# Ledger of designs, part 36: peptides against a protein of PDB entry 3LCN

Target 1, 96 residues: chain A of PDB entry 3LCN
Amino acid sequence: QYTENLKVIVAEKLAGIPNFNEDIKYVAEYIVLLIVNGGTVESVVDELASLFDSVSRDTLANVVQTAFFALEALQQGESAENIVSKIRMMNAQSLG

## One batch from the design tools (peptide; made by RFdiffusion4, then SolubleMPNN)

Design b2_p18_6_s2 (from b2_p18_6, 10 letters changed)
Fold by OpenDDE base, seed 1:
Structure b2_p18_6_s2 (fold): chain B 96 residues (1-96), chain A 18 residues (1-18)
Amino acid sequence: as target 1 above (96 residues)
Amino acid sequence: ARQLEKIKKKIEELKKKM
């Protein structure tokens, strides 16, 4: 299982959302729990959209897809540190 | 509005399945 690493990764991705006024740690935990309990990109996005109406569905989809890609990367042997670094760079590049 | 308490409850519900 890669749940703890995935929580860190998802938290980093969430930190890139501007004006996101939520506790990132708990949102990340929730996303990971949804995924490991059989959630799909669609079902997780739907759940998050119901909670965070101020965030676009596209942004939520990007977060969720990143989580799934990160999980696959972890399973393929990539380090959590490397994945976090990539996301951090992407977050910085997306700043307006 | 912040959804922290709602999320916490949802987390606890999911943990029951694990």
Scores: peptide ipSAE 0.723, ipTM 0.947, DockQ to the pose 0.802
Fold by OpenDDE base, seed 4:
Structure b2_p18_6_s2 (fold): chain B 96 residues (1-96), chain A 18 residues (1-18)
Amino acid sequence: as target 1 above (96 residues)
Amino acid sequence: ARQLEKIKKKIEELKKKM
C-alpha cells in the first residue's frame, strides 16, 4: 500500500546521485520490489552493487537505508510529501 | 541506461512472484 509513495521517494533519492547513468524510474521500482519481496539492507545493496559498479557501495547503502527508513516513516504516518522534501533538501546540500 | 534491459527482466521476474 506504500509502494507507490516509496517509489517516488526512492526516485528522489536516486536523483541526487551525480553522473548516474540509469533510468531512475526503473531503478526505483526495482529497489522497492526487492524490499517488498523480503530484501534486507545488505541483500539489496549487494544486488545493486552487482549492477552499478560505477556507484560507490557507500552511496548505494545510503540510498537503500533511506528507502527502509522512508518505509518505516510511511507506516508510522508521515506523509510522502514531507519525506520527499527532506530528501530534496539533503540532495541540495550534498557535496558529491 | 546501461543496465535497463537487465533491470526490466529482473523486475518482471519479481512481479511474477507477487
Scores: peptide ipSAE 0.720, ipTM 0.947, DockQ to the pose 0.928
Fold by OpenDDE base, seed 3:
Structure b2_p18_6_s2 (fold): chain B 96 residues (1-96), chain A 18 residues (1-18)
Amino acid sequence: as target 1 above (96 residues)
Amino acid sequence: ARQLEKIKKKIEELKKKM
């Protein structure tokens, strides 16, 4: 139900990773599918780490945790636009 | 994208389970 909005949110979070050389749309879709299919923070991070060894585990964990929190926020009635705006601000403030 | 084809394959596999 919230998967399409969650893909947009996760894509915004991924866009904040410097020097990330993957297709953000497909990575976002993959993360959402892993979560919807019963993934945990730990299992999703492990999967992503096996694919993207140039990205630190801490960065991946931050992305995945953000996705889980965003899903809860959507389910509780927060708009996707508000969540995206918050992430965009965090991306701008984040250190490399 | 470095892992694009691999990710596409994994996506299709997960979609079949849904």
Scores: peptide ipSAE 0.720, ipTM 0.947, DockQ to the pose 0.952
Fold by OpenDDE base, seed 5:
Structure b2_p18_6_s2 (fold): chain B 96 residues (1-96), chain A 18 residues (1-18)
Amino acid sequence: as target 1 above (96 residues)
Amino acid sequence: ARQLEKIKKKIEELKKKM
């Protein structure tokens, strides 16, 4: 139900990673698919770490945990637009 | 994208399970 919104949210989070040399759209889709198919924070982080060894494990864990928190927020009634706005602000602060 | 082809393949594999 929240799959498409979650893809947008995860993409926004990925956009904040400096020097990330991957297609954000497809990475976001992959993360969401892993989650909705029963992935845990640990298993999804392990999968991403095997693919993106140039990104720190802490950064990957932050992305994945954000996805799980966003999914919960969507289920609790928060709008995708509001969640994206929060992530955008956090991205800007982390780059400053 | 360094892992684009691999990611696309993995996406398709997961979609088949859904």
Scores: peptide ipSAE 0.720, ipTM 0.947, DockQ to the pose 0.956

Design b2_p18_6_s3 (from b2_p18_6, 10 letters changed)
Fold by OpenDDE base, seed 1:
Structure b2_p18_6_s3 (fold): chain B 96 residues (1-96), chain A 18 residues (1-18)
Amino acid sequence: as target 1 above (96 residues)
Amino acid sequence: AKQKEEIEKKIEELKAEM
């Protein structure tokens, strides 16, 4: 449905994580696959935490929650471009 | 990275199930 747009959005969110040394495209794809396969915020965070012990659970939860919010926004008619822009702004604020 | 190979495997498994 909105999988491709969601992958882009999640990738933008992951790009805001400092010192994240993983292939963002693959991680984003995996997160989206987990979500569309019936994952919840809790189950997806648990899976990611098992893979990335160097990233805090709070950071992972923030990424996953953003993905679910973005999916809802897409379903409500918001453009992927607008969502990406918002995330980019938030990333910039967190780096300041 | 180490996790890339593992994620790739998991992605393929999920795609096969879907």
Scores: peptide ipSAE 0.337, ipTM 0.840, DockQ to the pose 0.823
Fold by OpenDDE base, seed 4:
Structure b2_p18_6_s3 (fold): chain B 96 residues (1-96), chain A 18 residues (1-18)
Amino acid sequence: as target 1 above (96 residues)
Amino acid sequence: AKQKEEIEKKIEELKAEM
């Protein structure tokens, strides 16, 4: 029920990664699908790390953890807009 | 790209399971 909002949120997070040359929309969709199919932080990170060895595991873990936190926030009633805004601000302040 | 193609395939596989 929150999958579409979560895709938007994850895409925003991915957009903050410097020099990330993959299709943001597809990667976001894949992450969300892994989560809704029962993935854990560890299993999703492992999957992404196998695909994107040019991105640090810590960066991938940060993305995935953000996705899980966002899903919980959505389920608890926080708006997708607020979550996206927070991520956007964090992206802008990140040192990369 | 190779990675995009792989992701697309995996997405389709997951969608088929749902």
Scores: peptide ipSAE 0.339, ipTM 0.839, DockQ to the pose 0.759
Fold by OpenDDE base, seed 3:
Structure b2_p18_6_s3 (fold): chain B 96 residues (1-96), chain A 18 residues (1-18)
Amino acid sequence: as target 1 above (96 residues)
Amino acid sequence: AKQKEEIEKKIEELKAEM
């Protein structure tokens, strides 16, 4: 029930990765599917690391952890808009 | 292209399992 909102949130987080030359929508969808299918932070990071060796494991871990925290936030009643806004600000900080 | 194709395949596999 939160999958579509989570895809948007994860896509926003991925958009903050410099020089990430992949389709953001597809990667976001894949991450969300892995999570709702029972993935853990560790297992999802391992999967992504095997696909995207150009992205540091720390960066991937940050993306995945953000996804899990966002899912919890959605379940606790926080709006997707608010979560996206916070991530956008974090992206700006990391680029600056 | 290469990674996209692989991800698309993995997505379809996961969707089929759900």
Scores: peptide ipSAE 0.334, ipTM 0.835, DockQ to the pose 0.745
Fold by OpenDDE base, seed 5:
Structure b2_p18_6_s3 (fold): chain B 96 residues (1-96), chain A 18 residues (1-18)
Amino acid sequence: as target 1 above (96 residues)
Amino acid sequence: AKQKEEIEKKIEELKAEM
């Protein structure tokens, strides 16, 4: 599957969240595991919201939706490197 | 990380189910 690449992609997305004081690698792994085990955007957001009440639901939803979009992009043939680059660029823009 | 232990536990639980 695309699980390892997806972990890298999700980690990049999480790195853009300000004041997020959690281990990004573990959170990324958890999100990917939830997705590959049949999670939906709603169910994964609900799970994350229960763990990270200091992060807005909108932010969590954005992260999770990005993960699903990235998975689809990988399946359509886009490289993980390109996806990471796009996310990094978006992170930089949001910080400006 | 405040939730590291909890996340680690949940990860291991999911891995065990896979």
Scores: peptide ipSAE 0.335, ipTM 0.840, DockQ to the pose 0.951

Design b2_p18_6_s4 (from b2_p18_6, 12 letters changed)
Fold by OpenDDE base, seed 5:
Structure b2_p18_6_s4 (fold): chain B 96 residues (1-96), chain A 18 residues (1-18)
Amino acid sequence: as target 1 above (96 residues)
Amino acid sequence: AAQKEEIEKKIEKLKKEQ
């Protein structure tokens, strides 16, 4: 399926969070696991908020929504490389 | 699922190490 590509994409998104001191690979994998096991935006955000109280709910919601949008983009035929590039550009702009 | 529980344990361990 698209799980492995989605992990890479979510990891790139997480890498843009300032002062985030968790293992990005593990968190990305966990988010993807929650999604493919039937999670919704709301349920995944709630789960992450319970684990990472130092990260704002808005930031978590942005990450999770990006994951769902990325999954849809993959299903519509967009390459993982293109999606990662877009996220990387967004990360750079937010740090500017 | 077994995978989810394993990842949850890993996340918990990582938080304890921080």
Scores: peptide ipSAE 0.350, ipTM 0.806, DockQ to the pose 0.101
Fold by OpenDDE base, seed 1:
Structure b2_p18_6_s4 (fold): chain B 96 residues (1-96), chain A 18 residues (1-18)
Amino acid sequence: as target 1 above (96 residues)
Amino acid sequence: AAQKEEIEKKIEKLKKEQ
């Protein structure tokens, strides 16, 4: 039930990766599908690492962990807009 | 994107399984 909101959130996180030359919306959709199909942080990171060898495993792990944290936040009643805002601020900090 | 087609195929597969 949080699938669509989670896609938006994950896309925002992916947008913070410098020099990431992939369709962010499709990658976000794939990550969310893996999660809702029972993926774990480890299994999803492994899958993404097999696809994107140009992105560090730590960066991928950060994205995936953020997705799981966001899902928990959504389930606890936090709005998608608020979560996106937090991620946007984090992205800005990482660029500084 | 170079890997878009591959990701699309994987997405379609997962959607069919649901």
Scores: peptide ipSAE 0.459, ipTM 0.880, DockQ to the pose 0.914
Fold by OpenDDE base, seed 3:
Structure b2_p18_6_s4 (fold): chain B 96 residues (1-96), chain A 18 residues (1-18)
Amino acid sequence: as target 1 above (96 residues)
Amino acid sequence: AAQKEEIEKKIEKLKKEQ
């Protein structure tokens, strides 16, 4: 139900990673699929770390945790637009 | 490109499982 909105949200978060030379939409889709198939923060981070060794585990963990929090927010009635706006602001403030 | 192809295959696999 919230998968499409979550993909947009995760893509926005990934867009904040500097020098990330991957197809953001595909990575976002993959993250969401892992989550809806029963993935945990730990298991999804492990999977992503095995694929993208150029990105720190801390950064990956932040992305994944954001996805889980966003899913909860969507389920609680927060709009995808509002969540995306928050992430965009956080991306602008990031010093990583 | 290589990682993209790998991700595409993994996505396809997960979609088929649903």
Scores: peptide ipSAE 0.460, ipTM 0.878, DockQ to the pose 0.762
Fold by OpenDDE base, seed 4:
Structure b2_p18_6_s4 (fold): chain B 96 residues (1-96), chain A 18 residues (1-18)
Amino acid sequence: as target 1 above (96 residues)
Amino acid sequence: AAQKEEIEKKIEKLKKEQ
């Protein structure tokens, strides 16, 4: 029910990773699919780490944790727009 | 890229399970 919004949110988070040379939309879709099929933070991070060894595990964990928090926020009634805005601000700050 | 193709296959598999 929130999968499409979550994909957008995760994509925004991935866009903040410097030198990440992958199709962000596909990676976001994969992360969301893993989550809705019963993945945990640990299992999803493990999967991503196996695919993207050039990205630190801490960075991947940050992305995945953000996804889980975003899903909970959506379920609690926060708008996708607000969540995306927060992530954009965080992305900008992390590059400074 | 090899990584994208692998992800695509994994996505396809997960979609079939839905």
Scores: peptide ipSAE 0.462, ipTM 0.881, DockQ to the pose 0.751

Design b2_p18_7_s2 (from b2_p18_7, 12 letters changed)
Fold by OpenDDE base, seed 1:
Structure b2_p18_7_s2 (fold): chain B 96 residues (1-96), chain A 18 residues (1-18)
Amino acid sequence: as target 1 above (96 residues)
Amino acid sequence: SLQEEIEKLRKKILEKRK
């Protein structure tokens, strides 16, 4: 139900990673599908770490945890736009 | 299936980085 919104949210989070030269749309979709297929924070992080060894495990964990929190927020009625805005602000602060 | 789509997507990600 919330997969498409979650893809947008995860893409915004990925966009905040410096020097990340992967296709953000594909990676965001991949993360969301792993989650809806029953993945946990740990299992999804492990999968991503196997693919992207140039990204720190902490960074990947932050992305994945954000996805799970965003999914819960969507289920509780928060708009995708609000969630994206929060992530965008966090990205800006982390890069400063 | 969902699993098939996941594998296809994984393949696409790996191909783009080559």
Scores: peptide ipSAE 0.720, ipTM 0.943, DockQ to the pose 0.772
Fold by OpenDDE base, seed 4:
Structure b2_p18_7_s2 (fold): chain B 96 residues (1-96), chain A 18 residues (1-18)
Amino acid sequence: as target 1 above (96 residues)
Amino acid sequence: SLQEEIEKLRKKILEKRK
């Protein structure tokens, strides 16, 4: 139900990773599909770590945790725009 | 299936980086 909004949110989070040379749209969609297919924080992080060994596990964990929190926020009634705004501000404050 | 779609997307990601 919230998959499209979640894709936008995850893409915004990925855009904050420095030197991330991947197709952000594809990766965001991949993360969302893993989540809606029953993935956990641990299993999704493990999958991403196997694909992107140049990105620290902590950074990947931060992305995945953000996705799960965002999904919960959407389900609780928070707007996608509000969530994206928060992530954008966080991206501007620190690297990765 | 959803699993098939996930696998296709994984392959797309790998192909884009080549």
Scores: peptide ipSAE 0.720, ipTM 0.943, DockQ to the pose 0.746
Fold by OpenDDE base, seed 3:
Structure b2_p18_7_s2 (fold): chain B 96 residues (1-96), chain A 18 residues (1-18)
Amino acid sequence: as target 1 above (96 residues)
Amino acid sequence: SLQEEIEKLRKKILEKRK
């Protein structure tokens, strides 16, 4: 399955959030487990917003949507390394 | 169960913030 690769991918996305003082590995694992347990973009964002009120809802939505797109990309045969490199480039281009 | 593991992880996230 793709859960371990997805955890790495989500962790890379979280690492791009400025002033995010949380355990990235734990949060990434949490997001992935919520998704594989049947979570939707909306339900996962709601859960994260309840935990991290200092992070904007738009930022959380961006992280969660990235996770869902990454999962689909993995299922379609794209390598985790390639997905991580794309996210790293996006993080470098982010405002703020 | 998966739900129990999710709750355990949620608690770990909150505890590390203390």
Scores: peptide ipSAE 0.719, ipTM 0.942, DockQ to the pose 0.746
Fold by OpenDDE base, seed 5:
Structure b2_p18_7_s2 (fold): chain B 96 residues (1-96), chain A 18 residues (1-18)
Amino acid sequence: as target 1 above (96 residues)
Amino acid sequence: SLQEEIEKLRKKILEKRK
């Protein structure tokens, strides 16, 4: 029930990665479906690392962990809009 | 199936990179 909101959230997180030249919408959907299909942080990071070797493993792990935390936040009643806003602010701060 | 959709999406991601 949180799949579509999670896609938006993950896309926002991916948008903060410098020099990331992948289709953000496709990658966000891919990450969410891997999670929905029973992926763990480790297994999803391993998959992404195999595809995007130009992105550090730590960065990929941060994206994936953010997705899992966001899912928990949604389940606890936080709005997708609030989560996106927090991520946007964090993206801006990390670039500064 | 969900697994099939995941594989299709993986393929799309790889194709976009070419």
Scores: peptide ipSAE 0.719, ipTM 0.943, DockQ to the pose 0.749

Design b2_p18_7_s3 (from b2_p18_7, 11 letters changed)
Fold by OpenDDE base, seed 1:
Structure b2_p18_7_s3 (fold): chain B 96 residues (1-96), chain A 18 residues (1-18)
Amino acid sequence: as target 1 above (96 residues)
Amino acid sequence: SLEEKIKKLEKEIKERLK
């Protein structure tokens, strides 16, 4: 129900990671799949950390937590567009 | 690979993709 929107949201979050040289769409899809398959923040972070050693665990945790919060926001009726806008703003702030 | 993991999970949790 929220899977496709969540993929877009997670992709936006990943786009804010400096020097992240991976296919953002695929990584976002993978994160969402792990979550809908019953993953926890910890288990998803562990999986991502095993794949991407160039990204700090804290950064990965931030991405995953954002995904879970975004899913909750979608379930509460917030639009994907609004969530993406918020994340984009946060990305801009972190890059500065 | 990441792609293989994705394909595997998509198949396994197809009914949960909502």
Scores: peptide ipSAE 0.154, ipTM 0.734, DockQ to the pose 0.151; fails the geometry check
Fold by OpenDDE base, seed 2:
Structure b2_p18_7_s3 (fold): chain B 96 residues (1-96), chain A 18 residues (1-18)
Amino acid sequence: as target 1 above (96 residues)
Amino acid sequence: SLEEKIKKLEKEIKERLK
């Protein structure tokens, strides 16, 4: 029930990656699907790394961990809008 | 492809969505 909101959240996180030349919505959907299918941080990062070698593993790990934390936040009652706002602020502060 | 992987996963987890 949180998948759609999580997709939006992950997409916002991905939007902060400089020079990321992929369809953000598709990648966000893929990450969420991997998570709800039982993926772990490690397994999801491994999968993403195999597809996007131009993105550092640390960056991918950051995205994936953010997704897991966001899912927990949603389950605890935090609004998707609030989470997105936080991520957007973090993206703006990032030096790339 | 990414699209193919997505389609496969969507089918597999159709009734397991959170």
Scores: peptide ipSAE 0.157, ipTM 0.734, DockQ to the pose 0.150; fails the geometry check
Fold by OpenDDE base, seed 3:
Structure b2_p18_7_s3 (fold): chain B 96 residues (1-96), chain A 18 residues (1-18)
Amino acid sequence: as target 1 above (96 residues)
Amino acid sequence: SLEEKIKKLEKEIKERLK
């Protein structure tokens, strides 16, 4: 029900990671699939860390936690557009 | 591979997508 919007949101978060040389759409899809399949923050971070050595565990944890918070926000009625806008602003702040 | 993992999960959760 919220999976497609969540993929867009997670992709926006991944786009803020400097020097991330993976397919953003693929990684976003994988994160969402792990979550809807019953993953926890810890288990999803562990899985991602095993695949992507170039990204720190702290950065991965930030991405995954954002995904869980975004899913909760969607379930509470917040629009995907609003959530994406917030993440885009956060990405800009982290780069500055 | 990532592609194989995605395809496997898509099949497993096909009926649970929301």
Scores: peptide ipSAE 0.143, ipTM 0.721, DockQ to the pose 0.149; fails the geometry check
Fold by OpenDDE base, seed 4:
Structure b2_p18_7_s3 (fold): chain B 96 residues (1-96), chain A 18 residues (1-18)
Amino acid sequence: as target 1 above (96 residues)
Amino acid sequence: SLEEKIKKLEKEIKERLK
């Protein structure tokens, strides 16, 4: 139900990663698919770490945790627009 | 590959929704 909004949210988060050399839409879709298929924070991070060794595990964990929190926020009634806005602000404030 | 994994998961989800 919230998968399409979650893809947009995760893509926004990924866009904040400096020097990320992957298709953001594909990675966002993959993260969401793993989550809706029963993935946990740990299992999704492990999967991503096996694919993207150029990105730190901490960065991947931050992305995945954001996705899970965003999903919970969506389920609790927060708008996708608000969540995207928050992430965009966080990306702008990031030092690296 | 990532693309193959995505396609596989999409197929599994589609089959579960039938």
Scores: peptide ipSAE 0.153, ipTM 0.723, DockQ to the pose 0.147

## One batch from the design tools (peptide; made by RFdiffusion4, then SolubleMPNN)

Design b2_p19_1_s3
Fold by OpenDDE base, seed 4:
Structure b2_p19_1_s3 (fold): chain B 96 residues (1-96), chain A 19 residues (1-19)
Amino acid sequence: as target 1 above (96 residues)
Amino acid sequence: SSKLEKLKEKIKELKEKLK
């Protein structure tokens, strides 16, 4: 399946969060595991909010939604490279 | 850190569940 590519994609998204002091690799892995285990946007956000109370819920929701959209894109045939590139560009353009 | 250890434990649990 697409778990490894999704981890890379989610990690790229997390890297765009300013002042994020958690281990990106492990957080990305956890998000992917929650998703492939049947998590929903809401349930994954709730879990992350419980763990990382210093990060706004909106920020977490943005990350999780990106992960779900990325998974769908992968399933539809889009390359991981293209998805990562899009996220990287969005990170660079973000206002914080 | 405490958060990291907690996260690692949760990851371990999920990995076991997915086996």
Scores: peptide ipSAE 0.711, ipTM 0.943, DockQ to the pose 0.830
Fold by OpenDDE base, seed 2:
Structure b2_p19_1_s3 (fold): chain B 96 residues (1-96), chain A 19 residues (1-19)
Amino acid sequence: as target 1 above (96 residues)
Amino acid sequence: SSKLEKLKEKIKELKEKLK
């Protein structure tokens, strides 16, 4: 599967959240585990919202949707490096 | 932190479920 690459990708996305003081590695792992265990965008967002009430639901939804899109991209043959680069650029745009 | 420990526990539980 693409779980390890997806963890890296999700971690990059999480790194773009301002004032997010949680352990990004573990949060990324948790998100990926929820997804591969059959989670939907809605159910994963609900779970994350319950844990991280200081982060807006929209922000969490953005992260989760990115994860699902990234998974599809990986399955379609896009490299993890390319996906990470795109996310990094998007993060920079949001901060700039 | 307590949140991190909680997260680690949830991760552990999911890993077991996926085995």
Scores: peptide ipSAE 0.712, ipTM 0.943, DockQ to the pose 0.825
Fold by OpenDDE base, seed 1:
Structure b2_p19_1_s3 (fold): chain B 96 residues (1-96), chain A 19 residues (1-19)
Amino acid sequence: as target 1 above (96 residues)
Amino acid sequence: SSKLEKLKEKIKELKEKLK
């Protein structure tokens, strides 16, 4: 499966959140575990919102949706490196 | 407990569930 690649991808997305002071590695792992355990965008967002109430629900939804899209991209044959690069560029644009 | 400790506990639970 794509769990390890997805963790890296989600971590990159989380790194783009301003003022996010949580452990990115563990949050990324948790998101991936929720997804592979049958989570939906809604259920994963609900779980994250309960843990990180200082982060807007929209921001969390954006992260989770990115994770699901990344998983689909991996399944369609896109490389993890390419996905990470795209996210990194988006993060830079957000901060710019 | 801290958020990280809560997170670690949840991760452990999910890992047990998935194996």
Scores: peptide ipSAE 0.710, ipTM 0.943, DockQ to the pose 0.736
Fold by OpenDDE base, seed 3:
Formats: sequence, structure tokens, C-alpha cells
Structure b2_p19_1_s3 (fold): chain B 96 residues (1-96), chain A 19 residues (1-19)
Amino acid sequence: as target 1 above (96 residues)
Amino acid sequence: SSKLEKLKEKIKELKEKLK
């Protein structure tokens, strides 16, 4: 599958969250594992919200939705490098 | 941290399901 590429992509998205003090590598791995084990946007957000109550549900939903879109993009043939670049640019454009 | 250890255990559990 695309699990290793997706971990890198999700880690890049998490790196854009201000004041996020959790271990990005492990959080990214957990998100990917939840998705490949049949998770939905709703169920993954619920799980993350229970662990990281200092992060808003909107922020978590944004991360999770990005992961699902990235997975679809990978399956359609887009390179992980291109997806990471897009996310990095979006992170830089964020107001906070 | 305790939160990190909890996360690691959850990861282990999911990895076992995927075997």
C-alpha cells in the first residue's frame, strides 16, 4: 500500500499546527493505522479528540480530511513529493 | 510521557490487527 508515503504526508500536515507539542512521527503513524484499519473521518477525529483535547476538533478534522484526500491522490498516481510540497505551501500560508 | 506511552500501546494494538 501507500502507508509509508502517507505517514510522511500526514507528518508534514501536523508540522503546520501551531503549539502542537505531541510527537509528530507517532501521531502520524497512529492516524495512518486508524485509516487503513477502516476508520472514517468521523471515527478518526473522535479518537484523536479523546487523546489531544488541547487541539480543536476543526484542526483535527482538517488534518484527517487531508490524510484521506492524500490517500486518494496517491492511489490516482500523484507522487508523495508533490503532495508534501502542496501541504508545505498551505502550512506557510496559514494565519496561525 | 504517559500520553506517549498510551499512544505507543494503541499503535501496537493496531499493528497486531493488521498482521
Scores: peptide ipSAE 0.709, ipTM 0.943, DockQ to the pose 0.823

